# Peptides against a protein of PDB entry 1Y0J: the designs that were tried, part 46

Target 1, 39 residues: chain A of PDB entry 1Y0J
Amino acid sequence: EARECVNCGATATPLWRRDRTGHYLCNACGLYHKMNGQN

## One batch from the design tools (peptide; made by RFdiffusion4, then SolubleMPNN)

Design b2_p22_2_s1 (from b2_p22_2, 13 letters changed)
Fold by OpenDDE base, seed 3:
Structure b2_p22_2_s1 (fold): chain B 39 residues (1-39), chain A 22 residues (1-22)
Amino acid sequence: as target 1 above (39 residues)
Amino acid sequence: DEEAEQARLERRERLREEYLAS
């Protein structure tokens, strides 16, 4: 299986990020989560 | 394989729930 963003389901991103507990997020969702503390 | 597909979907749901709860 291919990696996908746990928030939006994207399978491609310029940079994979991880939340505090290690879940994978696409760049956009990861930055949003970091900056706003929102999913 | 439907069993494999179901397992993938369940895994996705678990990961999403864990993320939303964090």
Scores: peptide ipSAE 0.407, ipTM 0.786, DockQ to the pose 0.501
Fold by OpenDDE base, seed 2:
Order: sequence, then structure tokens, then C-alpha cells
Structure b2_p22_2_s1 (fold): chain B 39 residues (1-39), chain A 22 residues (1-22)
Amino acid sequence: as target 1 above (39 residues)
Amino acid sequence: DEEAEQARLERRERLREEYLAS
């Protein structure tokens, strides 16, 4: 079970991020979510 | 192991649904 971004499914990223509820997101999806409040 | 793979897929689906609902 390799870690995957819950949004795009990426398995590799420069920096793993987490949303407000603790789900793992790749850097790109995490930044988008943080900046825009959108999935 | 198909059973293990199925379990991983189901976990992924649950996590995605939780994320989309948050």
C-alpha cells in the first residue's frame, strides 16, 4: 500500500500535504485545496 | 493476492469519498 494523493492518485510528490481532516494530498493538489478551498 | 488488492482499492475509494465530502 503505497501512499496516494486522495485527489489525483499521484504516488510521488516533492512534498506530501494533508487536508483539514488528515487526508494525504500531493503538493500540487494540497496547494490548490489550501489556496482555493476546492478539491 | 487478489483479495489484498481488492482491499486496497476499497480503502482508496473510501478515502477519496471522505475527501470529496470534506
Scores: peptide ipSAE 0.405, ipTM 0.784, DockQ to the pose 0.540
Fold by OpenDDE base, seed 5:
Formats: C-alpha cells, sequence, structure tokens
Structure b2_p22_2_s1 (fold): chain B 39 residues (1-39), chain A 22 residues (1-22)
C-alpha cells in the first residue's frame, strides 16, 4: 500500500516525483534522474 | 497475510525492473 521510491525504496520524502514513464521516485532520486538521465 | 505480502513484493520488483530498463 505505502508508496516506495522505485530506485532506493524510500517510503517518505519531502516531494514525490515521477520519471518520464510515470514511476514514482523520492525527491533525491527524482532530481538525480532528471538532471543526469540516470538512476 | 502472506499471500498479499508476496504479491506486493512481486509488484515492487516489476516496477523496479521497468525503471532500471528505462
Amino acid sequence: as target 1 above (39 residues)
Amino acid sequence: DEEAEQARLERRERLREEYLAS
């Protein structure tokens, strides 16, 4: 039930983000992915 | 419920694979 970052598994974050295909990422992983195009 | 837990774990693994392949 609880949402998890698909990259690091975090269940809590200041801001949930999504990649270009719609997967949920924590703020940190989402920013990294967006800036570098890598996970 | 063990069956429900296994289903959740499998869903997590599928989502991770899709993410890593993107």
Scores: peptide ipSAE 0.400, ipTM 0.782, DockQ to the pose 0.485
Fold by OpenDDE base, seed 4:
Structure b2_p22_2_s1 (fold): chain B 39 residues (1-39), chain A 22 residues (1-22)
Amino acid sequence: as target 1 above (39 residues)
Amino acid sequence: DEEAEQARLERRERLREEYLAS
């Protein structure tokens, strides 16, 4: 199995992030989610 | 393995639903 961003489905990223509930997000989606409070 | 792939797809869908609902 491979890790995927729960938002965009990316399987590779410079930095894996996690939302407040523990779901994995790529760096870009994680930053966007954090800054805007939405995916 | 179709069954294994289907299971992966289902897990992905569950995770996405949880994410969107959070």
Scores: peptide ipSAE 0.405, ipTM 0.785, DockQ to the pose 0.512

Design b2_p22_2_s2 (from b2_p22_2, 11 letters changed)
Fold by OpenDDE base, seed 2:
Structure b2_p22_2_s2 (fold): chain B 39 residues (1-39), chain A 22 residues (1-22)
Amino acid sequence: as target 1 above (39 residues)
Amino acid sequence: AEEERRAREERREKLREEYLAS
């Protein structure tokens, strides 16, 4: 079973990221979350 | 197959709810 971004559902990304609680995010969603502190 | 699919969807929903609440 493939990993998917917890926010947008993407299954492919150049870099997997994680939020402060450990949930997996694609690069784009992870950067957005980090920069804005929001989903 | 249906059982595995339902389990996957349920896990995804729980993870999303946790993410949105964090």
Scores: peptide ipSAE 0.296, ipTM 0.735, DockQ to the pose 0.508; fails the geometry check
Fold by OpenDDE base, seed 5:
Structure b2_p22_2_s2 (fold): chain B 39 residues (1-39), chain A 22 residues (1-22)
Amino acid sequence: as target 1 above (39 residues)
Amino acid sequence: AEEERRAREERREKLREEYLAS
């Protein structure tokens, strides 16, 4: 069982991020979410 | 195990829906 991005399903990322509610996001999706306010 | 796989998929689905709704 590996951690995966709740948005894209990626299991590997240079940096795990978390959204406002604590869901794990890969770096890319996390940055996208942060910058655009959307997944 | 298939049961574990299904459980993981269900958790993923719930988390995704939760994420999308947040």
Scores: peptide ipSAE 0.297, ipTM 0.735, DockQ to the pose 0.517
Fold by OpenDDE base, seed 4:
Structure b2_p22_2_s2 (fold): chain B 39 residues (1-39), chain A 22 residues (1-22)
Amino acid sequence: as target 1 above (39 residues)
Amino acid sequence: AEEERRAREERREKLREEYLAS
């Protein structure tokens, strides 16, 4: 198994982030989600 | 191992659906 961003599927990122419910997101998707509340 | 692959894909799908619904 390998961790992947629940939004874009990326398996590598400078920083793993998590949304409000704990799902893992790559740095880019996590920042976007945080700023816009969208995936 | 197909069993492991299928299990991984199932978990991925569930997590994505939960994320999209959040």
Scores: peptide ipSAE 0.305, ipTM 0.739, DockQ to the pose 0.473
Fold by OpenDDE base, seed 3:
Structure b2_p22_2_s2 (fold): chain B 39 residues (1-39), chain A 22 residues (1-22)
Amino acid sequence: as target 1 above (39 residues)
Amino acid sequence: AEEERRAREERREKLREEYLAS
């Protein structure tokens, strides 16, 4: 299995985040999405 | 192995599409 960021595909991250609908994002992509509203 | 690979790729694609659409 192994979880991966739905945006960049990363399989390891200091902190897993989730978007508004629950999709998993790595820390970097999660913060980027939150701050810029971009994928 | 082949079936597992295809299944993983299909799941990833669906998740990405859902994310991009949100």
Scores: peptide ipSAE 0.307, ipTM 0.740, DockQ to the pose 0.519

Design b2_p22_2_s3 (from b2_p22_2, 6 letters changed)
Fold by OpenDDE base, seed 5:
Structure b2_p22_2_s3 (fold): chain B 39 residues (1-39), chain A 22 residues (1-22)
Amino acid sequence: as target 1 above (39 residues)
Amino acid sequence: EAAARAAREARRAELRAEYLAA
């Protein structure tokens, strides 16, 4: 199955990101997590 | 392959749990 954002479950994003522990996040969730340190 | 798909789903659940716990 397709890669999904560990936070919101999105399977499509203009840019895949990763959290501090290496989990994949969509662009939006990755930016949110980076800015707030939370999901 | 069903077993492989099930394993991928289980790993995905583990990753989500790890993310939520951090």
Scores: peptide ipSAE 0.375, ipTM 0.777, DockQ to the pose 0.390
Fold by OpenDDE base, seed 3:
Structure b2_p22_2_s3 (fold): chain B 39 residues (1-39), chain A 22 residues (1-22)
Amino acid sequence: as target 1 above (39 residues)
Amino acid sequence: EAAARAAREARRAELRAEYLAA
């Protein structure tokens, strides 16, 4: 039941982020999404 | 708890699908 990044499936990250619609992303995927506008 | 676990797994799949469709 642990939270997982909706993009890569990671269950551990220094900082949980959220996309524009509220889905949880690990720090790395969240930063990538923010910079590129998509996964 | 099997039903609760199944529900969490189904929700996880739905969230991933929503993310990919956005």
Scores: peptide ipSAE 0.382, ipTM 0.781, DockQ to the pose 0.390
Fold by OpenDDE base, seed 2:
Structure b2_p22_2_s3 (fold): chain B 39 residues (1-39), chain A 22 residues (1-22)
Amino acid sequence: as target 1 above (39 residues)
Amino acid sequence: EAAARAAREARRAELRAEYLAA
């Protein structure tokens, strides 16, 4: 039941991030999403 | 708890679908 990145499924990350609608992303995916505006 | 696990998995699927649709 652990939190997981909605993009890659990772359950552990140095920093949890969120997209513009509040979905949780791991640090890597969150940064990528922020940079490119895509998953 | 099978029912609880199924519910969590369903919620995760919904969240992923919402993310992909955004």
Scores: peptide ipSAE 0.381, ipTM 0.780, DockQ to the pose 0.439
Fold by OpenDDE base, seed 4:
Structure b2_p22_2_s3 (fold): chain B 39 residues (1-39), chain A 22 residues (1-22)
Amino acid sequence: as target 1 above (39 residues)
Amino acid sequence: EAAARAAREARRAELRAEYLAA
């Protein structure tokens, strides 16, 4: 049960991020979500 | 065991659905 990005499924990332509701995202997806405010 | 795996998979599915719905 490794942690996985809820968007792309990545299981490894230099930095785990979270969306506004607390779901875990890899660094890349988290930054995208932050910049665009959406999936 | 199988029950534990099923529980983890169900939770991941819920998390993905919640993320996509936001």
Scores: peptide ipSAE 0.350, ipTM 0.763, DockQ to the pose 0.357

Design b2_p22_2_s4 (from b2_p22_2, 9 letters changed)
Fold by OpenDDE base, seed 5:
Structure b2_p22_2_s4 (fold): chain B 39 residues (1-39), chain A 22 residues (1-22)
Amino acid sequence: as target 1 above (39 residues)
Amino acid sequence: REEEERAREARRAELRAEYLAS
């Protein structure tokens, strides 16, 4: 198995991010979540 | 192997549910 973004399922990203509860997000989803406060 | 896959899918579903609920 491999790490995957909890939002989009991506398994590769330039930078793994985490939401406020610790779930892993790809860079894109993490930035989107951070900027919009939405999944 | 199938059991591992089922376990991975279950974990994925749980993590996603937690994320969506957070």
Scores: peptide ipSAE 0.401, ipTM 0.782, DockQ to the pose 0.511
Fold by OpenDDE base, seed 4:
Structure b2_p22_2_s4 (fold): chain B 39 residues (1-39), chain A 22 residues (1-22)
Amino acid sequence: as target 1 above (39 residues)
Amino acid sequence: REEEERAREARRAELRAEYLAS
Protein backbone atom coordinates (compact mmCIF):
# COMPACT_ATOMS: atom_id res chain seq x y z
CA GLU B 1 0.00 0.00 0.00
CA ALA B 2 1.16 3.51 -0.82
CA ARG B 3 2.27 5.85 1.94
CA GLU B 4 -0.08 8.72 2.74
CA CYS B 5 0.45 11.97 4.60
CA VAL B 6 -1.33 11.46 7.93
CA ASN B 7 -2.67 15.01 7.71
CA CYS B 8 -3.83 15.65 4.13
CA GLY B 9 -3.71 12.17 2.63
CA ALA B 10 -1.27 13.09 -0.13
CA THR B 11 0.49 10.08 -1.64
CA ALA B 12 3.20 12.02 -3.47
CA THR B 13 5.61 14.65 -2.21
CA PRO B 14 9.14 15.80 -3.07
CA LEU B 15 10.18 15.10 0.52
CA TRP B 16 8.59 12.92 3.17
CA ARG B 17 8.82 14.37 6.66
CA ARG B 18 7.91 13.09 10.10
CA ASP B 19 6.35 14.74 13.12
CA ARG B 20 7.86 14.59 16.60
CA THR B 21 6.15 11.25 17.19
CA GLY B 22 7.30 9.77 13.89
CA HIS B 23 4.13 9.96 11.79
CA TYR B 24 4.73 10.56 8.08
CA LEU B 25 3.77 13.91 6.58
CA CYS B 26 4.17 15.34 3.09
CA ASN B 27 6.67 18.18 2.79
CA ALA B 28 4.06 20.93 3.05
CA CYS B 29 2.26 19.51 6.07
CA GLY B 30 5.53 18.64 7.75
CA LEU B 31 6.82 22.19 7.42
CA TYR B 32 3.55 23.60 8.73
CA HIS B 33 3.58 21.23 11.69
CA LYS B 34 7.19 22.08 12.50
CA MET B 35 6.56 25.82 12.39
CA ASN B 36 3.24 25.85 14.24
CA GLY B 37 2.94 22.58 16.11
CA GLN B 38 -0.40 22.16 14.37
CA ASN B 39 -1.94 19.68 11.98
CA ARG A 1 -7.73 -9.56 -0.71
CA GLU A 2 -10.62 -7.84 1.04
CA GLU A 3 -9.30 -8.71 4.50
CA GLU A 4 -5.94 -7.10 3.75
CA GLU A 5 -7.67 -3.97 2.48
CA ARG A 6 -9.74 -3.67 5.65
CA ALA A 7 -6.63 -4.16 7.77
CA ARG A 8 -4.71 -1.46 5.87
CA GLU A 9 -7.60 0.96 6.24
CA ALA A 10 -7.77 0.27 9.97
CA ARG A 11 -4.04 0.88 10.41
CA ARG A 12 -4.30 4.12 8.42
CA ALA A 13 -7.15 5.30 10.63
CA GLU A 14 -5.16 4.53 13.77
CA LEU A 15 -2.16 6.48 12.50
CA ARG A 16 -4.35 9.48 11.72
CA ALA A 17 -5.95 9.30 15.16
CA GLU A 18 -2.55 9.20 16.85
CA TYR A 19 -1.39 12.17 14.80
CA LEU A 20 -4.45 14.23 15.69
CA ALA A 21 -3.97 13.43 19.37
CA SER A 22 -0.26 14.30 19.38
Scores: peptide ipSAE 0.408, ipTM 0.787, DockQ to the pose 0.469
Fold by OpenDDE base, seed 3:
Structure b2_p22_2_s4 (fold): chain B 39 residues (1-39), chain A 22 residues (1-22)
Amino acid sequence: as target 1 above (39 residues)
Amino acid sequence: REEEERAREARRAELRAEYLAS
């Protein structure tokens, strides 16, 4: 098994991010979450 | 291998549910 973005399911990203509770997000989804408070 | 795939899918679903509920 490989890590995947909890939001979009992507398995590859230039930078793994995490939400406030520690779930892994790809760079894109993580940025949206951070900037908008939305997944 | 099918058992492993089902287990991965279950874990993925649980993590997603936790994320959406947070």
Scores: peptide ipSAE 0.405, ipTM 0.784, DockQ to the pose 0.509
Fold by OpenDDE base, seed 2:
Structure b2_p22_2_s4 (fold): chain B 39 residues (1-39), chain A 22 residues (1-22)
Amino acid sequence: as target 1 above (39 residues)
Amino acid sequence: REEEERAREARRAELRAEYLAS
């Protein structure tokens, strides 16, 4: 069982990020979430 | 193995639902 981005399902990323509630996001989705305030 | 797969899928669904609702 490996970690997956809760948004896109990616299993590999140069940097794992987390949203405000602690869910794991890949770098790309995490940056998008931070910049736009949406998932 | 099947129980592990069902549990993994359930966890994935729960996490995604929580993310989308947050």
Scores: peptide ipSAE 0.400, ipTM 0.781, DockQ to the pose 0.526

Design b2_p22_3_s1 (from b2_p22_3, 8 letters changed)
Fold by OpenDDE base, seed 2:
Structure b2_p22_3_s1 (fold): chain B 39 residues (1-39), chain A 22 residues (1-22)
Amino acid sequence: as target 1 above (39 residues)
Amino acid sequence: GLKPTTDPRVLALQEEYLADLA
């Protein structure tokens, strides 16, 4: 099975992250989402 | 909020944000 970041399409990352709904994000996109998420 | 950028990854996030507002 292949995994890809739902935001940028990257297929490799130092650390896979997930958004609040469970979608996979590469480390970079996940961190960006976290920084700009609703508080 | 999302800052204007040319980074494709960030642009994708901005598009998602705008879609939610539409």
Scores: peptide ipSAE 0.046, ipTM 0.510, DockQ to the pose 0.187
Fold by OpenDDE base, seed 4:
Structure b2_p22_3_s1 (fold): chain B 39 residues (1-39), chain A 22 residues (1-22)
Amino acid sequence: as target 1 above (39 residues)
Amino acid sequence: GLKPTTDPRVLALQEEYLADLA
């Protein structure tokens, strides 16, 4: 699979995360969403 | 286990978060 972050397009990350509806996010974007509630 | 993240975006978010708590 060619996974990529739905927010920034990154294809590699130390830890893949997922949003409430199951979309993949890189670690940085996932943490950003968690802390700010937005992209 | 997982290694600590060194992603600059995460580090910047941490700095902002800590500033908000001060």
Scores: peptide ipSAE 0.041, ipTM 0.503, DockQ to the pose 0.038
Fold by OpenDDE base, seed 5:
Structure b2_p22_3_s1 (fold): chain B 39 residues (1-39), chain A 22 residues (1-22)
Amino acid sequence: as target 1 above (39 residues)
Amino acid sequence: GLKPTTDPRVLALQEEYLADLA
């Protein structure tokens, strides 16, 4: 049951996040998208 | 579950953003 960030493909992160439709993002990508009004 | 943290890459992006606004 390996998880992967839909944005950068990372398989490890300090905190998994999810976008509005449920797709998984690593912590960095989730915060980046939030900062830029995305995700 | 994983504990919330502040990724250094995000910190770098924020610093770059703030520098552009200065």
Scores: peptide ipSAE 0.041, ipTM 0.501, DockQ to the pose 0.036
Fold by OpenDDE base, seed 3:
Structure b2_p22_3_s1 (fold): chain B 39 residues (1-39), chain A 22 residues (1-22)
Amino acid sequence: as target 1 above (39 residues)
Amino acid sequence: GLKPTTDPRVLALQEEYLADLA
């Protein structure tokens, strides 16, 4: 099944993450959001 | 294993973190 980072649109990542509302994020965006709470 | 991220968003945050420690 296809998956896409809701922040940058990436379709591949070493590690899929999710934000507090359940949206999928690539590893990089997940880390960014965790530290900033924003894109 | 997994290669380190080279995404500039994450790298910028790491730069900021390291700067705070200096």
Scores: peptide ipSAE 0.046, ipTM 0.503, DockQ to the pose 0.037

Design b2_p22_3_s2 (from b2_p22_3, 8 letters changed)
Fold by OpenDDE base, seed 4:
Structure b2_p22_3_s2 (fold): chain B 39 residues (1-39), chain A 22 residues (1-22)
Amino acid sequence: as target 1 above (39 residues)
Amino acid sequence: PLLPTDDPRVLAAQEAYLASLA
């Protein structure tokens, strides 16, 4: 299983997140998305 | 949502991230 952030393509992150539709996001993109409602 | 902290994928990703900083 090779996971990638759907926003930036990162394959490594201190914490994997998921958006409301189930897509995987790295920690940074997930936090950004949460704070601003967009990645 | 977040992956649980005890998910082995989280540990693997943490280690990979730390290695990328070296």
Scores: peptide ipSAE 0.062, ipTM 0.499, DockQ to the pose 0.037
Fold by OpenDDE base, seed 3:
Structure b2_p22_3_s2 (fold): chain B 39 residues (1-39), chain A 22 residues (1-22)
Amino acid sequence: as target 1 above (39 residues)
Amino acid sequence: PLLPTDDPRVLAAQEAYLASLA
């Protein structure tokens, strides 16, 4: 399986996150989303 | 939410990320 961050397209990250609707985010984008409410 | 730490995809992503830094 290949996974991409739905925001930046990254395929590698120290930690995969998910937004509130279940989309996969890299660690950085996930944190950004969490802090700002949107990617 | 986060993937569980025991999910093999987490380890794989960590290894891939570390490899990308080298």
Scores: peptide ipSAE 0.068, ipTM 0.519, DockQ to the pose 0.037
Fold by OpenDDE base, seed 2:
Structure b2_p22_3_s2 (fold): chain B 39 residues (1-39), chain A 22 residues (1-22)
Amino acid sequence: as target 1 above (39 residues)
Amino acid sequence: PLLPTDDPRVLAAQEAYLASLA
C-alpha cells in the first residue's frame, strides 16, 4: 500500500490527511487545502 | 480529516519522515 500526497507527491509525512472527497494529502498540503480550499 | 494515530500507515510515514532528516 504505497501512498502519496495527491498534491505534492510526497510519500512520507508526520500525519496523513484526507480531503472531503477522500483524496490523501500530506499534513502540510492538507492544512493548506483546508485553509484555502485548494490544493 | 486525519487518519487515526494508530493507523500503521501513519506510523510508517512518521518513521520515513524522521529517517529522511538524517
Scores: peptide ipSAE 0.068, ipTM 0.516, DockQ to the pose 0.038
Fold by OpenDDE base, seed 5:
Structure b2_p22_3_s2 (fold): chain B 39 residues (1-39), chain A 22 residues (1-22)
Amino acid sequence: as target 1 above (39 residues)
Amino acid sequence: PLLPTDDPRVLAAQEAYLASLA
């Protein structure tokens, strides 16, 4: 239940995202990943 | 993709994030 961003380790975010392989990302890392194709 | 914005996990995370800014 304790979700964590696979990139930065954050446990709280305004919006949880997921990468194309299903890993959870915080909003910030998810946006970065989306824009650059990798984290 | 995104979790739906009405998912209770998203709402809980949002509240926790806002609280962490204090």
Scores: peptide ipSAE 0.064, ipTM 0.508, DockQ to the pose 0.038

Design b2_p22_3_s3 (from b2_p22_3, 8 letters changed)
Fold by OpenDDE base, seed 5:
Structure b2_p22_3_s3 (fold): chain B 39 residues (1-39), chain A 22 residues (1-22)
Amino acid sequence: as target 1 above (39 residues)
Amino acid sequence: PLKPTSDPRVLALQAEYLASLA
């Protein structure tokens, strides 16, 4: 199956990111998580 | 905070994610 962002469910992104616990986030959600400490 | 959604697939992903953090 396709990789999915654990926050918004997106299956495509310019850059896949991962949070501190190893969960995949799309670029946008990953940047948000990085900026705010949590989604 | 997690992005609000009504998509059951995404809600399931969010639930699993939150459970992994608790």
Scores: peptide ipSAE 0.252, ipTM 0.732, DockQ to the pose 0.701; fails the geometry check
Fold by OpenDDE base, seed 1:
Structure b2_p22_3_s3 (fold): chain B 39 residues (1-39), chain A 22 residues (1-22)
Amino acid sequence: as target 1 above (39 residues)
Amino acid sequence: PLKPTSDPRVLALQAEYLASLA
């Protein structure tokens, strides 16, 4: 099994991030979430 | 907002994610 971004399903990213609820996000989605408050 | 997708695996993850925020 592989880790997946809860937003886009990506299984690879330069940097794994986590939102405030602990869900894994790829770097891009994590930054988007940070900027917009939520994905 | 969540990215649109048609991939069932991603949709499942999104559903679980949204449910956890309710």
Scores: peptide ipSAE 0.133, ipTM 0.625, DockQ to the pose 0.740; fails the geometry check
Fold by OpenDDE base, seed 4:
Structure b2_p22_3_s3 (fold): chain B 39 residues (1-39), chain A 22 residues (1-22)
Amino acid sequence: as target 1 above (39 residues)
Amino acid sequence: PLKPTSDPRVLALQAEYLASLA
């Protein structure tokens, strides 16, 4: 199964990110998480 | 906050994510 963003389910992104606990986030959700602490 | 969805695969990922925060 393809990698998916744990927040929005996106399977493609310009840049994969990971939160503090190692969960994968698309670029947009990762930036949101960084700015707000958590999704 | 998590993005609302009806996709069961995404809901499963969100549940696992929330559990990791507790």
Scores: peptide ipSAE 0.199, ipTM 0.690, DockQ to the pose 0.789; fails the geometry check
Fold by OpenDDE base, seed 2:
Structure b2_p22_3_s3 (fold): chain B 39 residues (1-39), chain A 22 residues (1-22)
Amino acid sequence: as target 1 above (39 residues)
Amino acid sequence: PLKPTSDPRVLALQAEYLASLA
């Protein structure tokens, strides 16, 4: 099985990130989450 | 906020994500 960003569904990213609850986010969505506190 | 989408696969992921936060 392939990892997927829980926000946008991306299956590839330069850097996988995780939010405070442990869910995987692509780099872009993870940075957005960090800046805004949520996706 | 979650990215708007019509992709059923992504919608499922978003639903699961939101449910896990409730």
Scores: peptide ipSAE 0.276, ipTM 0.753, DockQ to the pose 0.691; fails the geometry check

Design b2_p22_3_s4 (from b2_p22_3, 9 letters changed)
Fold by OpenDDE base, seed 3:
Structure b2_p22_3_s4 (fold): chain B 39 residues (1-39), chain A 22 residues (1-22)
Amino acid sequence: as target 1 above (39 residues)
Amino acid sequence: GLRPTSDPRVQAAQAAYLADLA
């Protein structure tokens, strides 16, 4: 199995991130979540 | 939170994702 961003479905990213509850996010979605509080 | 693929926030993040790979 391959990891995927729970928000956008991307399977590759320069940096895997995680939200507050542990879901994997790509770098872009993780940054958006961090800056705005949600994806 | 999780959003539909049509959500503008998801679209913006996907665009930024593509930029990350450029």
Scores: peptide ipSAE 0.094, ipTM 0.600, DockQ to the pose 0.168
Fold by OpenDDE base, seed 4:
Structure b2_p22_3_s4 (fold): chain B 39 residues (1-39), chain A 22 residues (1-22)
Amino acid sequence: as target 1 above (39 residues)
Amino acid sequence: GLRPTSDPRVQAAQAAYLADLA
């Protein structure tokens, strides 16, 4: 499988995150989502 | 919600992503 960030399309990241609905986010986008409640 | 890659918020996150890999 090939995982990618649903927000920016990155295929690699130091840490995979997930939003509240289960979508995969790279670390950077996940942090943005966490801080702002959306991406 | 999910944002397109042209969104400045996504652009900022992409920059942070690159920084994470540096």
Scores: peptide ipSAE 0.091, ipTM 0.599, DockQ to the pose 0.123; fails the geometry check
Fold by OpenDDE base, seed 1:
Structure b2_p22_3_s4 (fold): chain B 39 residues (1-39), chain A 22 residues (1-22)
Amino acid sequence: as target 1 above (39 residues)
Amino acid sequence: GLRPTSDPRVQAAQAAYLADLA
């Protein structure tokens, strides 16, 4: 039961983030999503 | 969603993930 980033599929990250609908994102994708409003 | 292409780690992770799905 490994968590994965819904954007890139990464299973490891320094910090797990989540989008507004609760999807898990790695730190990098989460920051990108935050900056651009979507992923 | 959009790939953070500015992050090489993300780019590599996406490539690997897509390969796994194929």
Scores: peptide ipSAE 0.087, ipTM 0.609, DockQ to the pose 0.168; fails the geometry check
Fold by OpenDDE base, seed 5:
Structure b2_p22_3_s4 (fold): chain B 39 residues (1-39), chain A 22 residues (1-22)
Amino acid sequence: as target 1 above (39 residues)
Amino acid sequence: GLRPTSDPRVQAAQAAYLADLA
């Protein structure tokens, strides 16, 4: 399905994460999102 | 508002993210 991070557009990551509403984030953006809230 | 990288895809992806939330 060609998953991509909704924050940075990355298409590959060691660990796919999801935000509180279910959007996919790469590991790095997911960690950042967790610490800093919403866009 | 969230930008952990300088990847050139960030702005476009953020726009899509915001559009998805709207």
Scores: peptide ipSAE 0.082, ipTM 0.588, DockQ to the pose 0.381

Design b2_p22_4_s1 (from b2_p22_4, 13 letters changed)
Fold by OpenDDE base, seed 1:
Structure b2_p22_4_s1 (fold): chain B 39 residues (1-39), chain A 22 residues (1-22)
Amino acid sequence: as target 1 above (39 residues)
Amino acid sequence: EERKRLEEYRKKLEEARAKEEK
């Protein structure tokens, strides 16, 4: 099973985040996604 | 484009992690 970041493949993170479409991102990638906005 | 930005960020993270590993 194991959850992993759809961007970098990380399987562990201090906080799981999700993009606007519901895909899981690690904290780092999620913050990057949020801060850099648009697609 | 979101996909391209994320891929670029992924590359930077992977490079940083590789350096951290050594």
Scores: peptide ipSAE 0.050, ipTM 0.549, DockQ to the pose 0.076; fails the geometry check
Fold by OpenDDE base, seed 3:
Structure b2_p22_4_s1 (fold): chain B 39 residues (1-39), chain A 22 residues (1-22)
Amino acid sequence: as target 1 above (39 residues)
Amino acid sequence: EERKRLEEYRKKLEEARAKEEK
């Protein structure tokens, strides 16, 4: 089993990020999540 | 609302990747 972005399902990324609850996000989704913050 | 925004972003991202593939 390969690591997967919980948002888009990507299995490859130049930088793995994590959301506030520890779920893995690819770089792109992580940046989007961070920029849109709250809800 | 955040989940919905992320889902919309995911959709756009997937469409972009599909377009890139071909």
Scores: peptide ipSAE 0.046, ipTM 0.547, DockQ to the pose 0.073; fails the geometry check
Fold by OpenDDE base, seed 2:
Order: sequence, then structure tokens, then C-alpha cells
Structure b2_p22_4_s1 (fold): chain B 39 residues (1-39), chain A 22 residues (1-22)
Amino acid sequence: as target 1 above (39 residues)
Amino acid sequence: EERKRLEEYRKKLEEARAKEEK
């Protein structure tokens, strides 16, 4: 039941994030995705 | 689709993670 980032596979992060469709992202991937702003 | 787009930027996103860990 370990959660992992759908992009990089990280299983630990200071803050779990979610993209627009609900996929879990680690903090770093989530922030980068947010800044890229691509849908 | 969103997952696929994320994977397309995998290298850049993993670099961002590396920077966070530093």
C-alpha cells in the first residue's frame, strides 16, 4: 500500500501532490508540473 | 493521457527532484 509518484517513482516526499486528474506526484514533480502549466 | 505527458518530462522532473534532495 505504499504510495509512489506516478512520474519518478519516489515513495517518500515532504508533501504529496496531485495533478489535475488526481495522479499522485512527489513534491518536486508536482511543483515542476505546476510551473510547466501543460494540460 | 496526463500520466503519459508527465512521463515525457521525466528527465526534467527527476532533475527537479534531485535539486530538492540537495
Scores: peptide ipSAE 0.058, ipTM 0.577, DockQ to the pose 0.105
Fold by OpenDDE base, seed 4:
Structure b2_p22_4_s1 (fold): chain B 39 residues (1-39), chain A 22 residues (1-22)
Amino acid sequence: as target 1 above (39 residues)
Amino acid sequence: EERKRLEEYRKKLEEARAKEEK
């Protein structure tokens, strides 16, 4: 299956997150996205 | 849109990683 972060392409993360539209983000990118409002 | 912005950012990251590797 190999899920990957739509932002950085990472395939492994301590915690998978999702953006407002349901795309998967790694923990780091998800937090970054939240902190900056829009990516 | 958000997806396109993320893809553009990913592209920039990949380009930066390529430069770093060289």
Scores: peptide ipSAE 0.045, ipTM 0.532, DockQ to the pose 0.119

